# Ledger of designs, part 34: peptides against a protein of PDB entry 3VA4

Target 1, 107 residues: chain A of PDB entry 3VA4
Amino acid sequence: EPIGQLRLFSGTHGPERDFPLYLGKNVVGRSPDCSVALPFPSISKQHAVIEISAWNKAPILQDCGSLNGTQIVKPPRVLPPGVSHRLRDQELILFADFPCQYHRLDV

## One batch from the design tools (peptide)

Design b1_p28_2_s4 (made by RFdiffusion4, then SolubleMPNN; from b1_p28_2, 22 letters changed)
Fold by OpenDDE base, seed 3:
Structure b1_p28_2_s4 (fold): chain B 107 residues (1-107), chain A 28 residues (1-28)
Amino acid sequence: as target 1 above (107 residues)
Amino acid sequence: MAAEIERRREEDRKIIEEAEKEKEKELE
């Protein structure tokens, strides 16, 4: 059962999409094998990872050395590769130029 | 309910758009 959600906002790429997040490592990337598959050229094959250790703990976001980076929108912050960022509910994230939002689900 | 969700989405989009504009200025 999903315990989180990553929303990709609508844009030039198409409509809004919601990706379920599970316990463990949820890889964000261009590769179709990723938990959060973003099939866009500006996204790295393995761009970032969202690790969820428990339903009652905030997920950890890490950039995996992506070409076009991972950023927190508010307050603005570029995530250095491998540096852990604790995600807050409703937090806005940029993977390259693609805006997303993390949402915690009630289970 | 749907209207409230859409309002929140639009507000978030505006925040993102503003942030992207700032990034573009840095690249110029």
Scores: peptide ipSAE 0.018, ipTM 0.448, DockQ to the pose 0.027; fails the geometry check
Fold by OpenDDE base, seed 5:
Structure b1_p28_2_s4 (fold): chain B 107 residues (1-107), chain A 28 residues (1-28)
Amino acid sequence: as target 1 above (107 residues)
Amino acid sequence: MAAEIERRREEDRKIIEEAEKEKEKELE
């Protein structure tokens, strides 16, 4: 059962997509093996990771040393590789130039 | 670690470059 959700907003790439997030590491990347597979050239094979330790704890987002970076939108912040960022509910994230939003699911 | 990251970044850069070239060809 998913504990969170990552929403990829609609854009030039296509329609909106929702990705379930589970306990443990949810890898964001271009690789089809990623939990959040974003099959776009500007996304690194393993771009970032969202780690969820418990349903009642905020997920941790880390950039994996991606080429085009991971950013928090508000307030604006570029995440250095390997630096932990605690995600807030409804957090807006840029993976490269792709806007996403984290949402905590009620379990 | 830094070397491995840079290697992967270079691979990603090449993929982007190739994708951009393909887009340019489609526009011609």
Scores: peptide ipSAE 0.500, ipTM 0.835, DockQ to the pose 0.983
Fold by OpenDDE base, seed 1:
Structure b1_p28_2_s4 (fold): chain B 107 residues (1-107), chain A 28 residues (1-28)
Amino acid sequence: as target 1 above (107 residues)
Amino acid sequence: MAAEIERRREEDRKIIEEAEKEKEKELE
């Protein structure tokens, strides 16, 4: 059962896509085996990770040393590799130049 | 660890470069 959702907004790449997030590590990356597979050249094979330890705890986002970085939109912040960022519901994230939004699901 | 990150970044850079070249060829 998904605990959260990551939405990739529509763009030149195509339509909007929603990715379910589960307990544990949800890897964001270009690799097809990633939980959140973003098959785009500007996305690193393993770009970032969203770790959800419990349904009632905020997920932790970490950049994995990606080439084009991971950023929080509001307030603007580039995430240093390996540094934990606690995600808020509805938080906007940039993986490279791809805008996404985290959404907590009711479980 | 830093060296591994840089290696992966270089690989990613090459992939982007190749993708951009292919895109450019399609536009020619």
Scores: peptide ipSAE 0.495, ipTM 0.834, DockQ to the pose 0.985
Fold by OpenDDE base, seed 2:
Structure b1_p28_2_s4 (fold): chain B 107 residues (1-107), chain A 28 residues (1-28)
Amino acid sequence: as target 1 above (107 residues)
Amino acid sequence: MAAEIERRREEDRKIIEEAEKEKEKELE
């Protein structure tokens, strides 16, 4: 069962999409093999990773050296590659120019 | 536009490859 969710907001690319997040590594990227597959040219094949060690712990977001970066919206900051960021519930994230939101699910 | 996309994809591969190498070194 999923313990988190990553929402891709609707935009010029298309409608909103929700991706389930599980324990372990949830890779965000353009590659169809990614748990969170974002099939857009500006997204790196393996763009970022959301690692969840336990259902009761904050997930860790890391940029994987993406071409167009990973950013936290509030407060605004660009994540350097490999630097861990603990995700807060309802955290707003930019993968390249695509806005997303992390949501913790009840489990 | 297609050429620009392909260029970025190439740059992406290079950047990610280097990042993976650095990650590997960090884990060793």
Scores: peptide ipSAE 0.459, ipTM 0.768, DockQ to the pose 0.122

## One batch from the design tools (peptide)

Design b1_p29_1 (made by RFdiffusion4)
Fold by OpenDDE base, seed 2:
Structure b1_p29_1 (fold): chain B 107 residues (1-107), chain A 29 residues (1-29)
Amino acid sequence: as target 1 above (107 residues)
Amino acid sequence: SHDELELFLNELFEADRDAFRAFVDDLLD
């Protein structure tokens, strides 16, 4: 059972999509092998990673040296590659120009 | 200011997700 969720907001690409997040590394990227597969040209094959070490710990987001970057929306910040960012519940994230939101699931 | 921007974003996010999307699009243009 997933312990988190990454929501991709609706846009020109299509409707809203929800991706389950599990313990361990959840790779965000264009590659279909990614846990969070975002099949868009501006997304790197392996764009970022959301690592959840335990159900009761905040996930860690890292950019994987993506071409178009990973950003936190509030407050605005570009994440340097490989630098850990602790995600808060309801955190808004930009992968390239795709807005997403992390949700902690009640399990 | 930074604080004003944050408050604006919060208001936008709570009010309308579509408005949020429009804001992001404008921000990144």
Scores: peptide ipSAE 0.027, ipTM 0.531, DockQ to the pose 0.026; fails the geometry check
Fold by OpenDDE base, seed 3:
Structure b1_p29_1 (fold): chain B 107 residues (1-107), chain A 29 residues (1-29)
Amino acid sequence: as target 1 above (107 residues)
Amino acid sequence: SHDELELFLNELFEADRDAFRAFVDDLLD
């Protein structure tokens, strides 16, 4: 069962979507093969990765050298490619210009 | 568009509107 969730907020692209996150690597990208598939032109085929090593540890977010970047909203921070960022529950993330939110699930 | 995206983000994160607007401006410059 999923251990976390990534929410894509509603916008001009369409309605809100929720993506389950599992143990291991959850790839975020435009490719339909990604765990979190965001089929938008501004998203790289493999844009970022959310890695969850254990249910009781914070997930690690890394940008994969995306064209349009990955940013944390509060406090504002642009993530350099390949640099690990520990996600907090309810953290707000921009993949390119798409706002998302990470949510830890009770497991 | 730039203006449409800024409006959307400001509404979504209204609690931090002033600070977030500055952040959005930096991203979109």
Scores: peptide ipSAE 0.021, ipTM 0.500, DockQ to the pose 0.038
Fold by OpenDDE base, seed 5:
Structure b1_p29_1 (fold): chain B 107 residues (1-107), chain A 29 residues (1-29)
Amino acid sequence: as target 1 above (107 residues)
Amino acid sequence: SHDELELFLNELFEADRDAFRAFVDDLLD
């Protein structure tokens, strides 16, 4: 059962997509083996990771040394590689230039 | 700046007007 959700907003790439997030490490990247597979050239094969340790704890987002970066939208912040960022519900994230939103699920 | 971010996000969210509106509303609160 998923604990959270990462939404990729619709754009030139296509329609909106929702990715389930589970306990443990959810890798965001271009590789099809990633939990959140974003098959776009500007996304690194292993771009970032969202780690969820428990259903009642905020996920931790880390950039994995991606080429085009990971940013928090509000307040604006570029995430240095390997630095932990605690995700808030409804938080807006840019992976490269792809806008996404984290959503906590009620479980 | 705030204005630069708004303009940038406006471009990114062109395909999802409602999402952008919600974001702007949150910034203005």
Scores: peptide ipSAE 0.031, ipTM 0.555, DockQ to the pose 0.026
Fold by OpenDDE base, seed 1:
Structure b1_p29_1 (fold): chain B 107 residues (1-107), chain A 29 residues (1-29)
Amino acid sequence: as target 1 above (107 residues)
Amino acid sequence: SHDELELFLNELFEADRDAFRAFVDDLLD
């Protein structure tokens, strides 16, 4: 059962897509075997990771040294590679130039 | 223009009105 959700907002790439997030590592990237597969040229094959702890269900976002970066929208912040960021419910994220939102699911 | 940007962002975040509002507010600050 998913613990969270990552929403990719609609855009020129197409309609909105929702990705379930599970306990453990949820890799965000262009590679088709990623948990959150974003098949776009500006997304690195392994762009970032959202790891959800079994202990507290806290989602931790880390950029994996992506080419075009990972940013938090409000307040604006570029995430240095490998630096942990605790995602807040409804937090807005940019993977490269693709806007996304994290949602905590009530389970 | 401001209005055009707002309309664009509204369409982009139409799935979540709260997200849209937060995003716009951040841009205007």
Scores: peptide ipSAE 0.029, ipTM 0.547, DockQ to the pose 0.027

Design b1_p29_1_s1 (made by RFdiffusion4, then SolubleMPNN; from b1_p29_1, 21 letters changed)
Fold by OpenDDE base, seed 1:
Structure b1_p29_1_s1 (fold): chain B 107 residues (1-107), chain A 29 residues (1-29)
Amino acid sequence: as target 1 above (107 residues)
Amino acid sequence: SEDARKQAEMDAYEADREAYLAAQRAAAE
């Protein structure tokens, strides 16, 4: 069962989309086989990864050396490639310029 | 209730989205 959710906010690209997040690695990227498939040119094929080790632990977000970066919105922070960031519930994330929000599901 | 919880969740997401968009507009000024 899903432990988390990544919400892509609606925008010029289209409507809102919700992606379930599971235990293990959830790859964010333009490639269609990614757990969080964002089929947009500014998203790298393998852009970032959200790793969830347990339902009661904060997920770890890492940028995978993406072209256009991964950023935390509040407080603002550009994530250096490969550096682990522990996600907070309801945290706002930019993959390139696409705004998303992580939410922990009630498990 | 489950419906109330779902609605609260949706409201929270929408509020965050609005705050984000407002910040973007302010930064563009």
Scores: peptide ipSAE 0.027, ipTM 0.521, DockQ to the pose 0.023
Fold by OpenDDE base, seed 2:
Structure b1_p29_1_s1 (fold): chain B 107 residues (1-107), chain A 29 residues (1-29)
Amino acid sequence: as target 1 above (107 residues)
Amino acid sequence: SEDARKQAEMDAYEADREAYLAAQRAAAE
């Protein structure tokens, strides 16, 4: 059962997509092997990682040295590679220029 | 009802998207 959700907002790329997040490492990237597979050229094969250590702890987001970066929207912040960012519920994230939102699920 | 729930989810989505767009506009200026 998923503990969180990453929503990719709809856009020119297509409709909204919701990705379940589980305990452990949830890799975000262009590779189809990623937990959050974003099959777009501007996304790195292994772009970022969302790590959830427990159901009652905020996930940790890290950029994996992506080409086009990972950003927090409010307040705006570019994440340096390997630097931990604790995700807040409903936090808005940019992977390259793709807008996403983290949502904590009630389980 | 389930229909009401789905409507609420859609409304929340649209509100979040608008918030994102507003933030992007503010960052660009």
Scores: peptide ipSAE 0.028, ipTM 0.545, DockQ to the pose 0.023
Fold by OpenDDE base, seed 5:
Structure b1_p29_1_s1 (fold): chain B 107 residues (1-107), chain A 29 residues (1-29)
Amino acid sequence: as target 1 above (107 residues)
Amino acid sequence: SEDARKQAEMDAYEADREAYLAAQRAAAE
Protein backbone atom coordinates (compact mmCIF):
# COMPACT_ATOMS: atom_id res chain seq x y z
CA GLU B 1 0.00 0.00 0.00
CA PRO B 2 1.40 3.40 -0.96
CA ILE B 3 1.89 5.85 1.87
CA GLY B 4 3.11 8.81 -0.14
CA GLN B 5 2.96 10.30 -3.58
CA LEU B 6 5.34 12.17 -5.83
CA ARG B 7 3.57 14.38 -8.36
CA LEU B 8 5.37 15.36 -11.56
CA PHE B 9 3.70 18.56 -12.72
CA SER B 10 2.59 18.88 -16.32
CA GLY B 11 4.92 20.66 -18.71
CA THR B 12 6.56 20.51 -22.11
CA HIS B 13 7.37 16.86 -21.42
CA GLY B 14 3.68 15.96 -21.20
CA PRO B 15 0.83 15.66 -18.72
CA GLU B 16 0.99 15.30 -14.95
CA ARG B 17 2.12 11.94 -13.61
CA ASP B 18 1.63 10.66 -10.07
CA PHE B 19 4.02 8.10 -8.61
CA PRO B 20 3.17 6.06 -5.52
CA LEU B 21 5.79 5.92 -2.76
CA TYR B 22 6.21 2.90 -0.50
CA LEU B 23 8.12 1.92 2.61
CA GLY B 24 11.83 1.57 1.91
CA LYS B 25 13.85 3.12 -0.89
CA ASN B 26 12.06 4.76 -3.79
CA VAL B 27 14.66 5.47 -6.46
CA VAL B 28 14.12 8.45 -8.75
CA GLY B 29 15.85 8.14 -12.09
CA ARG B 30 15.87 7.69 -15.85
CA SER B 31 16.21 3.92 -15.66
CA PRO B 32 12.89 2.18 -16.35
CA ASP B 33 13.23 -0.04 -13.27
CA CYS B 34 13.24 2.95 -10.90
CA SER B 35 10.28 3.34 -8.55
CA VAL B 36 9.90 6.86 -9.92
CA ALA B 37 10.91 6.47 -13.54
CA LEU B 38 11.52 9.81 -15.25
CA PRO B 39 12.56 8.87 -18.79
CA PHE B 40 14.22 12.16 -19.67
CA PRO B 41 17.81 12.72 -20.86
CA SER B 42 18.57 15.34 -18.20
CA ILE B 43 17.69 12.89 -15.41
CA SER B 44 20.48 10.57 -14.24
CA LYS B 45 19.92 6.80 -14.44
CA GLN B 46 19.86 6.84 -10.65
CA HIS B 47 19.24 10.47 -9.79
CA ALA B 48 17.95 10.52 -6.22
CA VAL B 49 16.29 8.38 -3.57
CA ILE B 50 13.32 8.94 -1.28
CA GLU B 51 13.54 6.63 1.72
CA ILE B 52 10.51 6.10 3.92
CA SER B 53 11.14 4.26 7.19
CA ALA B 54 7.58 4.47 8.55
CA TRP B 55 4.21 5.89 7.54
CA ASN B 56 4.28 8.38 10.42
CA LYS B 57 7.82 9.63 9.79
CA ALA B 58 9.06 12.19 7.30
CA PRO B 59 10.73 10.70 4.22
CA ILE B 60 14.42 11.32 3.58
CA LEU B 61 15.50 12.66 0.19
CA GLN B 62 19.08 12.24 -1.04
CA ASP B 63 20.68 13.18 -4.32
CA CYS B 64 22.77 10.30 -5.69
CA GLY B 65 25.44 12.40 -7.38
CA SER B 66 23.22 13.34 -10.29
CA LEU B 67 24.57 15.36 -13.19
CA ASN B 68 21.93 18.09 -13.10
CA GLY B 69 21.18 18.08 -9.39
CA THR B 70 18.31 17.98 -6.95
CA GLN B 71 16.91 21.16 -5.46
CA ILE B 72 14.40 22.24 -2.86
CA VAL B 73 12.33 25.19 -4.03
CA LYS B 74 11.25 26.82 -0.76
CA PRO B 75 13.47 27.75 0.83
CA PRO B 76 15.80 27.40 -2.17
CA ARG B 77 18.55 24.85 -1.64
CA VAL B 78 20.73 22.64 -3.81
CA LEU B 79 21.15 19.26 -2.14
CA PRO B 80 24.76 18.08 -1.92
CA PRO B 81 25.13 14.43 -2.97
CA GLY B 82 24.42 11.98 -0.19
CA VAL B 83 23.19 14.59 2.28
CA SER B 84 19.89 13.71 3.92
CA HIS B 85 16.99 16.11 3.56
CA ARG B 86 13.83 15.48 5.55
CA LEU B 87 10.82 16.07 3.30
CA ARG B 88 7.87 18.11 4.52
CA ASP B 89 4.34 17.50 3.32
CA GLN B 90 3.61 19.42 0.11
CA GLU B 91 7.31 20.11 -0.43
CA LEU B 92 8.32 21.24 -3.92
CA ILE B 93 11.36 19.58 -5.50
CA LEU B 94 13.32 20.01 -8.71
CA PHE B 95 14.99 16.94 -10.22
CA ALA B 96 17.14 18.63 -12.82
CA ASP B 97 14.57 21.11 -14.16
CA PHE B 98 11.51 18.90 -13.61
CA PRO B 99 9.13 20.26 -10.95
CA CYS B 100 7.67 17.76 -8.51
CA GLN B 101 5.72 17.78 -5.27
CA TYR B 102 5.70 15.29 -2.43
CA HIS B 103 2.62 14.72 -0.30
CA ARG B 104 1.60 12.21 2.31
CA LEU B 105 -1.33 9.93 1.65
CA ASP B 106 -3.93 9.76 4.39
CA VAL B 107 -4.06 6.01 4.94
CA SER A 1 -20.66 14.37 -5.57
CA GLU A 2 -17.88 12.81 -7.61
CA ASP A 3 -17.84 15.77 -9.98
CA ALA A 4 -17.46 18.18 -7.08
CA ARG A 5 -14.60 16.08 -5.70
CA LYS A 6 -12.79 16.07 -9.03
CA GLN A 7 -13.20 19.82 -9.37
CA ALA A 8 -11.79 20.34 -5.89
CA GLU A 9 -8.83 18.14 -6.82
CA MET A 10 -8.17 20.19 -9.94
CA ASP A 11 -8.41 23.43 -7.99
CA ALA A 12 -5.90 22.13 -5.46
CA TYR A 13 -3.54 21.12 -8.27
CA GLU A 14 -3.69 24.55 -9.87
CA ALA A 15 -3.07 26.24 -6.53
CA ASP A 16 0.00 24.04 -5.97
CA ARG A 17 1.37 24.78 -9.42
CA GLU A 18 0.85 28.50 -8.96
CA ALA A 19 2.63 28.30 -5.62
CA TYR A 20 5.51 26.46 -7.32
CA LEU A 21 5.85 29.10 -10.01
CA ALA A 22 5.82 31.87 -7.43
CA ALA A 23 8.43 30.07 -5.32
CA GLN A 24 10.57 29.43 -8.40
CA ARG A 25 10.56 33.12 -9.29
CA ALA A 26 11.43 34.08 -5.73
CA ALA A 27 14.31 31.59 -5.68
CA ALA A 28 15.71 33.02 -8.91
CA GLU A 29 15.89 36.54 -7.47
Scores: peptide ipSAE 0.025, ipTM 0.522, DockQ to the pose 0.023
Fold by OpenDDE base, seed 3:
Structure b1_p29_1_s1 (fold): chain B 107 residues (1-107), chain A 29 residues (1-29)
Amino acid sequence: as target 1 above (107 residues)
Amino acid sequence: SEDARKQAEMDAYEADREAYLAAQRAAAE
């Protein structure tokens, strides 16, 4: 059962897509093996990771040394590789130039 | 109703996207 969701906003790439997030490590990347597969050239094969340790704890986002970076939108912040960022519900994230949003699911 | 739920979801999406765009504009100043 998914504990969270990552929304990829609609854009020139196509319509909105929703990705379920589970306990453990949810890898975000261009590789089709990623749990959050973003098949775009500007996304690194393994771009970032969202780790959920428990249903009642905020997920942790880390950039994996991506080429085009991971950013928090409000307030704007570029995430240094390997540095933990605790995600807030409804948080807006940029993977490269692709806007996404994390939100918790009721379980 | 199901239609009402879908509309609410769309409204929330549009609000979130607008918030994103507003934040980007503010950060560019």
Scores: peptide ipSAE 0.026, ipTM 0.521, DockQ to the pose 0.023

Design b1_p29_1_s2 (made by RFdiffusion4, then SolubleMPNN; from b1_p29_1, 17 letters changed)
Fold by OpenDDE base, seed 1:
Structure b1_p29_1_s2 (fold): chain B 107 residues (1-107), chain A 29 residues (1-29)
Amino acid sequence: as target 1 above (107 residues)
Amino acid sequence: SADERAAALQAAYEADPEAFRAALAAALA
């Protein structure tokens, strides 16, 4: 069962999409084999990773050295590559120029 | 609250995505 959700807001790319997040590493990237596959040229093949632990289910977001970066909306922050960022419920994230929102599922 | 802030940001984005992204970029610059 999914433990979290990553919502890609609607935009010029198309409608809103929701991606389930599971225990372990959920890779965000342009590569089709990513857990969160964002097939857009501005997204790196392996852009970022959201890792969720079994013991607390609190996700850790890391940028994987992406070309166009990973940013937190509020407070505004560019995530340095490889630096762990604990995601808060309903946190807004930019992967490159794509606004997303993390949602913790109450399961 | 954090949830209220998130909701407000989401609403702002939905109202005008381009303006929202521009404002965000400005805040990060």
Scores: peptide ipSAE 0.055, ipTM 0.583, DockQ to the pose 0.030
Fold by OpenDDE base, seed 2:
Structure b1_p29_1_s2 (fold): chain B 107 residues (1-107), chain A 29 residues (1-29)
Amino acid sequence: as target 1 above (107 residues)
Amino acid sequence: SADERAAALQAAYEADPEAFRAALAAALA
């Protein structure tokens, strides 16, 4: 059962896509094996990870040493690799140049 | 507030996704 969702905003790549997030590690990356598969050249095979330890706790986002980085939009900041960032509901995130938004699901 | 900023960003995206993306990229460069 998904307890969160990551939205990939629409763009030249296509329409908006929603990815379910589960307890544990949700890997964001270009690899099709990733929980959040973003099949785009600018995305690293394993770009970042969203770890959810409990349904009632904010997920932790970490960049995995990606080539093109992971940034928080509000306020704008680049996440240093491996540094934990607690995601707020409705958090806007850039994986490389792809804007996304996290939101928790009602579970 | 953070919520107000988020709402503003969402509104900007909905108004013009490509312009939003470009502006965001520029701001984070």
Scores: peptide ipSAE 0.046, ipTM 0.586, DockQ to the pose 0.029
Fold by OpenDDE base, seed 5:
Structure b1_p29_1_s2 (fold): chain B 107 residues (1-107), chain A 29 residues (1-29)
Amino acid sequence: as target 1 above (107 residues)
Amino acid sequence: SADERAAALQAAYEADPEAFRAALAAALA
């Protein structure tokens, strides 16, 4: 029963991908055991984490000290490592140079 | 609002994905 979804937009890397997000820590990274596995060289093995503490609370995004960073698109913000950012529904995120979008599921 | 901005950006992406990605990367560099 996923609580949210992270969409990776299509690009030169391939088609759009949708990743389910669950309660707890959803790790974004190049490592294949990540919840959101992005197998691209510019993505750190453990790049960021989307933490969902409850179904009725907004997820918290943190960069994990990635090499190429994590950024919010609007309003623009580079996330310092380990600093919590509350994700709004429809939030647009860059992991390195890969644009993504978070949206909440109706559950 | 945040939702309005997201909708506008989504529309821009759908219109031209590669141009969108390039412009975004340049703006955030």
Scores: peptide ipSAE 0.064, ipTM 0.607, DockQ to the pose 0.029
Fold by OpenDDE base, seed 4:
Structure b1_p29_1_s2 (fold): chain B 107 residues (1-107), chain A 29 residues (1-29)
Amino acid sequence: as target 1 above (107 residues)
Amino acid sequence: SADERAAALQAAYEADPEAFRAALAAALA
């Protein structure tokens, strides 16, 4: 079962979508084979990665050198490529200009 | 709390997505 969830808020692209997050690496990107597939031109094919370990269920987010970047909303922070950021429950994230929210699941 | 802050931001987005995006873009520029 999924350990977490990434919610893509609704927008001009369409309705809200929820993506399950599992142990290991969850790749966020435009490529259809990504765990979190965001099929939008401003998203890089492999944009970012959310890694969840068995011993630490708090995910680690890293930008993968995306063209349009990855940002944390509060406090505002632009993530340099490869720099680890520990996600907090309900944290708001921008992949390019797409607002998302991470949710820790009760499992 | 952090959760309360996130909820407030989510509420602001849902209330007016366009205004929220614009304000966020300006803050992060």
Scores: peptide ipSAE 0.051, ipTM 0.588, DockQ to the pose 0.030

Design b1_p29_1_s3 (made by RFdiffusion4, then SolubleMPNN; from b1_p29_1, 17 letters changed)
Fold by OpenDDE base, seed 2:
Structure b1_p29_1_s3 (fold): chain B 107 residues (1-107), chain A 29 residues (1-29)
Amino acid sequence: as target 1 above (107 residues)
Amino acid sequence: SADALAQALQDAYEADPEAFRAALAAALA
């Protein structure tokens, strides 16, 4: 049962994609085994993690020491590796240079 | 970097301006 969604905006890589987010750790990365699989060279195999501890709590985003970083768009900031960032609904995120948006689902 | 972020946002906008504009507006509301 998905609790959230990560949207990858459309671009040269292809159309928009929506990835469901579940309780626990949702790994964002190039590896096809990732919950949010972004099969792009600039994405680290295990790039970041979105951890959802409860359906009624904001997810925690952490960069996993990715090569090209994880950034919050507004207000702009690069996330230091391993530092917890509480995701706000509709928050815009850059994984490397791929714009994404977190959306909380109504569950 | 700031430049990279700006470019990425611009690219996404150009790819689907209507959807991106709506998403951005919602995010900044």
Scores: peptide ipSAE 0.103, ipTM 0.689, DockQ to the pose 0.027
Fold by OpenDDE base, seed 1:
Structure b1_p29_1_s3 (fold): chain B 107 residues (1-107), chain A 29 residues (1-29)
Amino acid sequence: as target 1 above (107 residues)
Amino acid sequence: SADALAQALQDAYEADPEAFRAALAAALA
């Protein structure tokens, strides 16, 4: 059962897409094997990871050394590779230039 | 159009990511 959601906002790439987030590692990347598959050239094959543990359902976001980076929108912050960032509900994230939003599901 | 707006946002980000993030943060405040 998903306990979170990552929303990719609509854009020139197409309509809005919602990705369920589960316990464990949810990899964000261009590779189709990723839990959050963003098949765009500016996204690294393994771009970032959103990890949700059973004991702490607050997600931890890490950039995986992506080429075009991972940033928090509010407040503005570039995430250094491998540094853990605790995601807040409704947080806006940029993977490269793709705006996304995380929200916790009521489960 | 929605696509035009999306492209404008992407262009703005590519031009200056930090400025874009700051502007977006302000707009969503």
Scores: peptide ipSAE 0.086, ipTM 0.622, DockQ to the pose 0.051
Fold by OpenDDE base, seed 5:
Structure b1_p29_1_s3 (fold): chain B 107 residues (1-107), chain A 29 residues (1-29)
Amino acid sequence: as target 1 above (107 residues)
Amino acid sequence: SADALAQALQDAYEADPEAFRAALAAALA
């Protein structure tokens, strides 16, 4: 059962996509074996990770040293590689130039 | 960068204005 969701908003790349997030490490990246597979050239093979340690704790987002970075929209912040960022529900995130939103699911 | 962020948000809005507006409103509430 998924604990959260990462929504990739629609754009020139295609329609909106919703990715389930589970306990443990959810890797965001261009590689097809990533939990959140974003098959776009500007996304690193392993771009970032969303780690969920428990159902009642906020996920932790870390950039994995990606080429084009990971950013939080509000308040604006570029995430340094490996630095933990606690995700708030409904938080807007940029992976490279792809806008996404984290949503906590009721479980 | 700030410029890249602005462009990405604009592109997403143009692709699906109503959905993006709703999500943005929720995120900024």
Scores: peptide ipSAE 0.111, ipTM 0.696, DockQ to the pose 0.028
Fold by OpenDDE base, seed 4:
Structure b1_p29_1_s3 (fold): chain B 107 residues (1-107), chain A 29 residues (1-29)
Amino acid sequence: as target 1 above (107 residues)
Amino acid sequence: SADALAQALQDAYEADPEAFRAALAAALA
């Protein structure tokens, strides 16, 4: 079962989408084989990674050197490539210009 | 950038105001 969820808010790109997050590395990117596949031109093929460990269910988000960046909304922060950010439940994230929200699942 | 963030939030709100409002409220609570 998934440990978390990444919600992509609806927008001009289309309707809302929910992506399950599992233990290990969940790659966010335009490539179709990414765990969180965001098939949009402004998203890098491998844009970011959300890693969830068994001993610490709080995910670690890292930008993978994306072209258009990864940002945290509260508090505002642009993530430098490779810098770890511990995700909080309900946290708002921008991958490029796509607003998303992380949800911790009760499992 | 700050401008890009603002635009993204506006777009999401316009697409689904109620869902976005609820999510934002929960996130900022």
Scores: peptide ipSAE 0.103, ipTM 0.687, DockQ to the pose 0.028

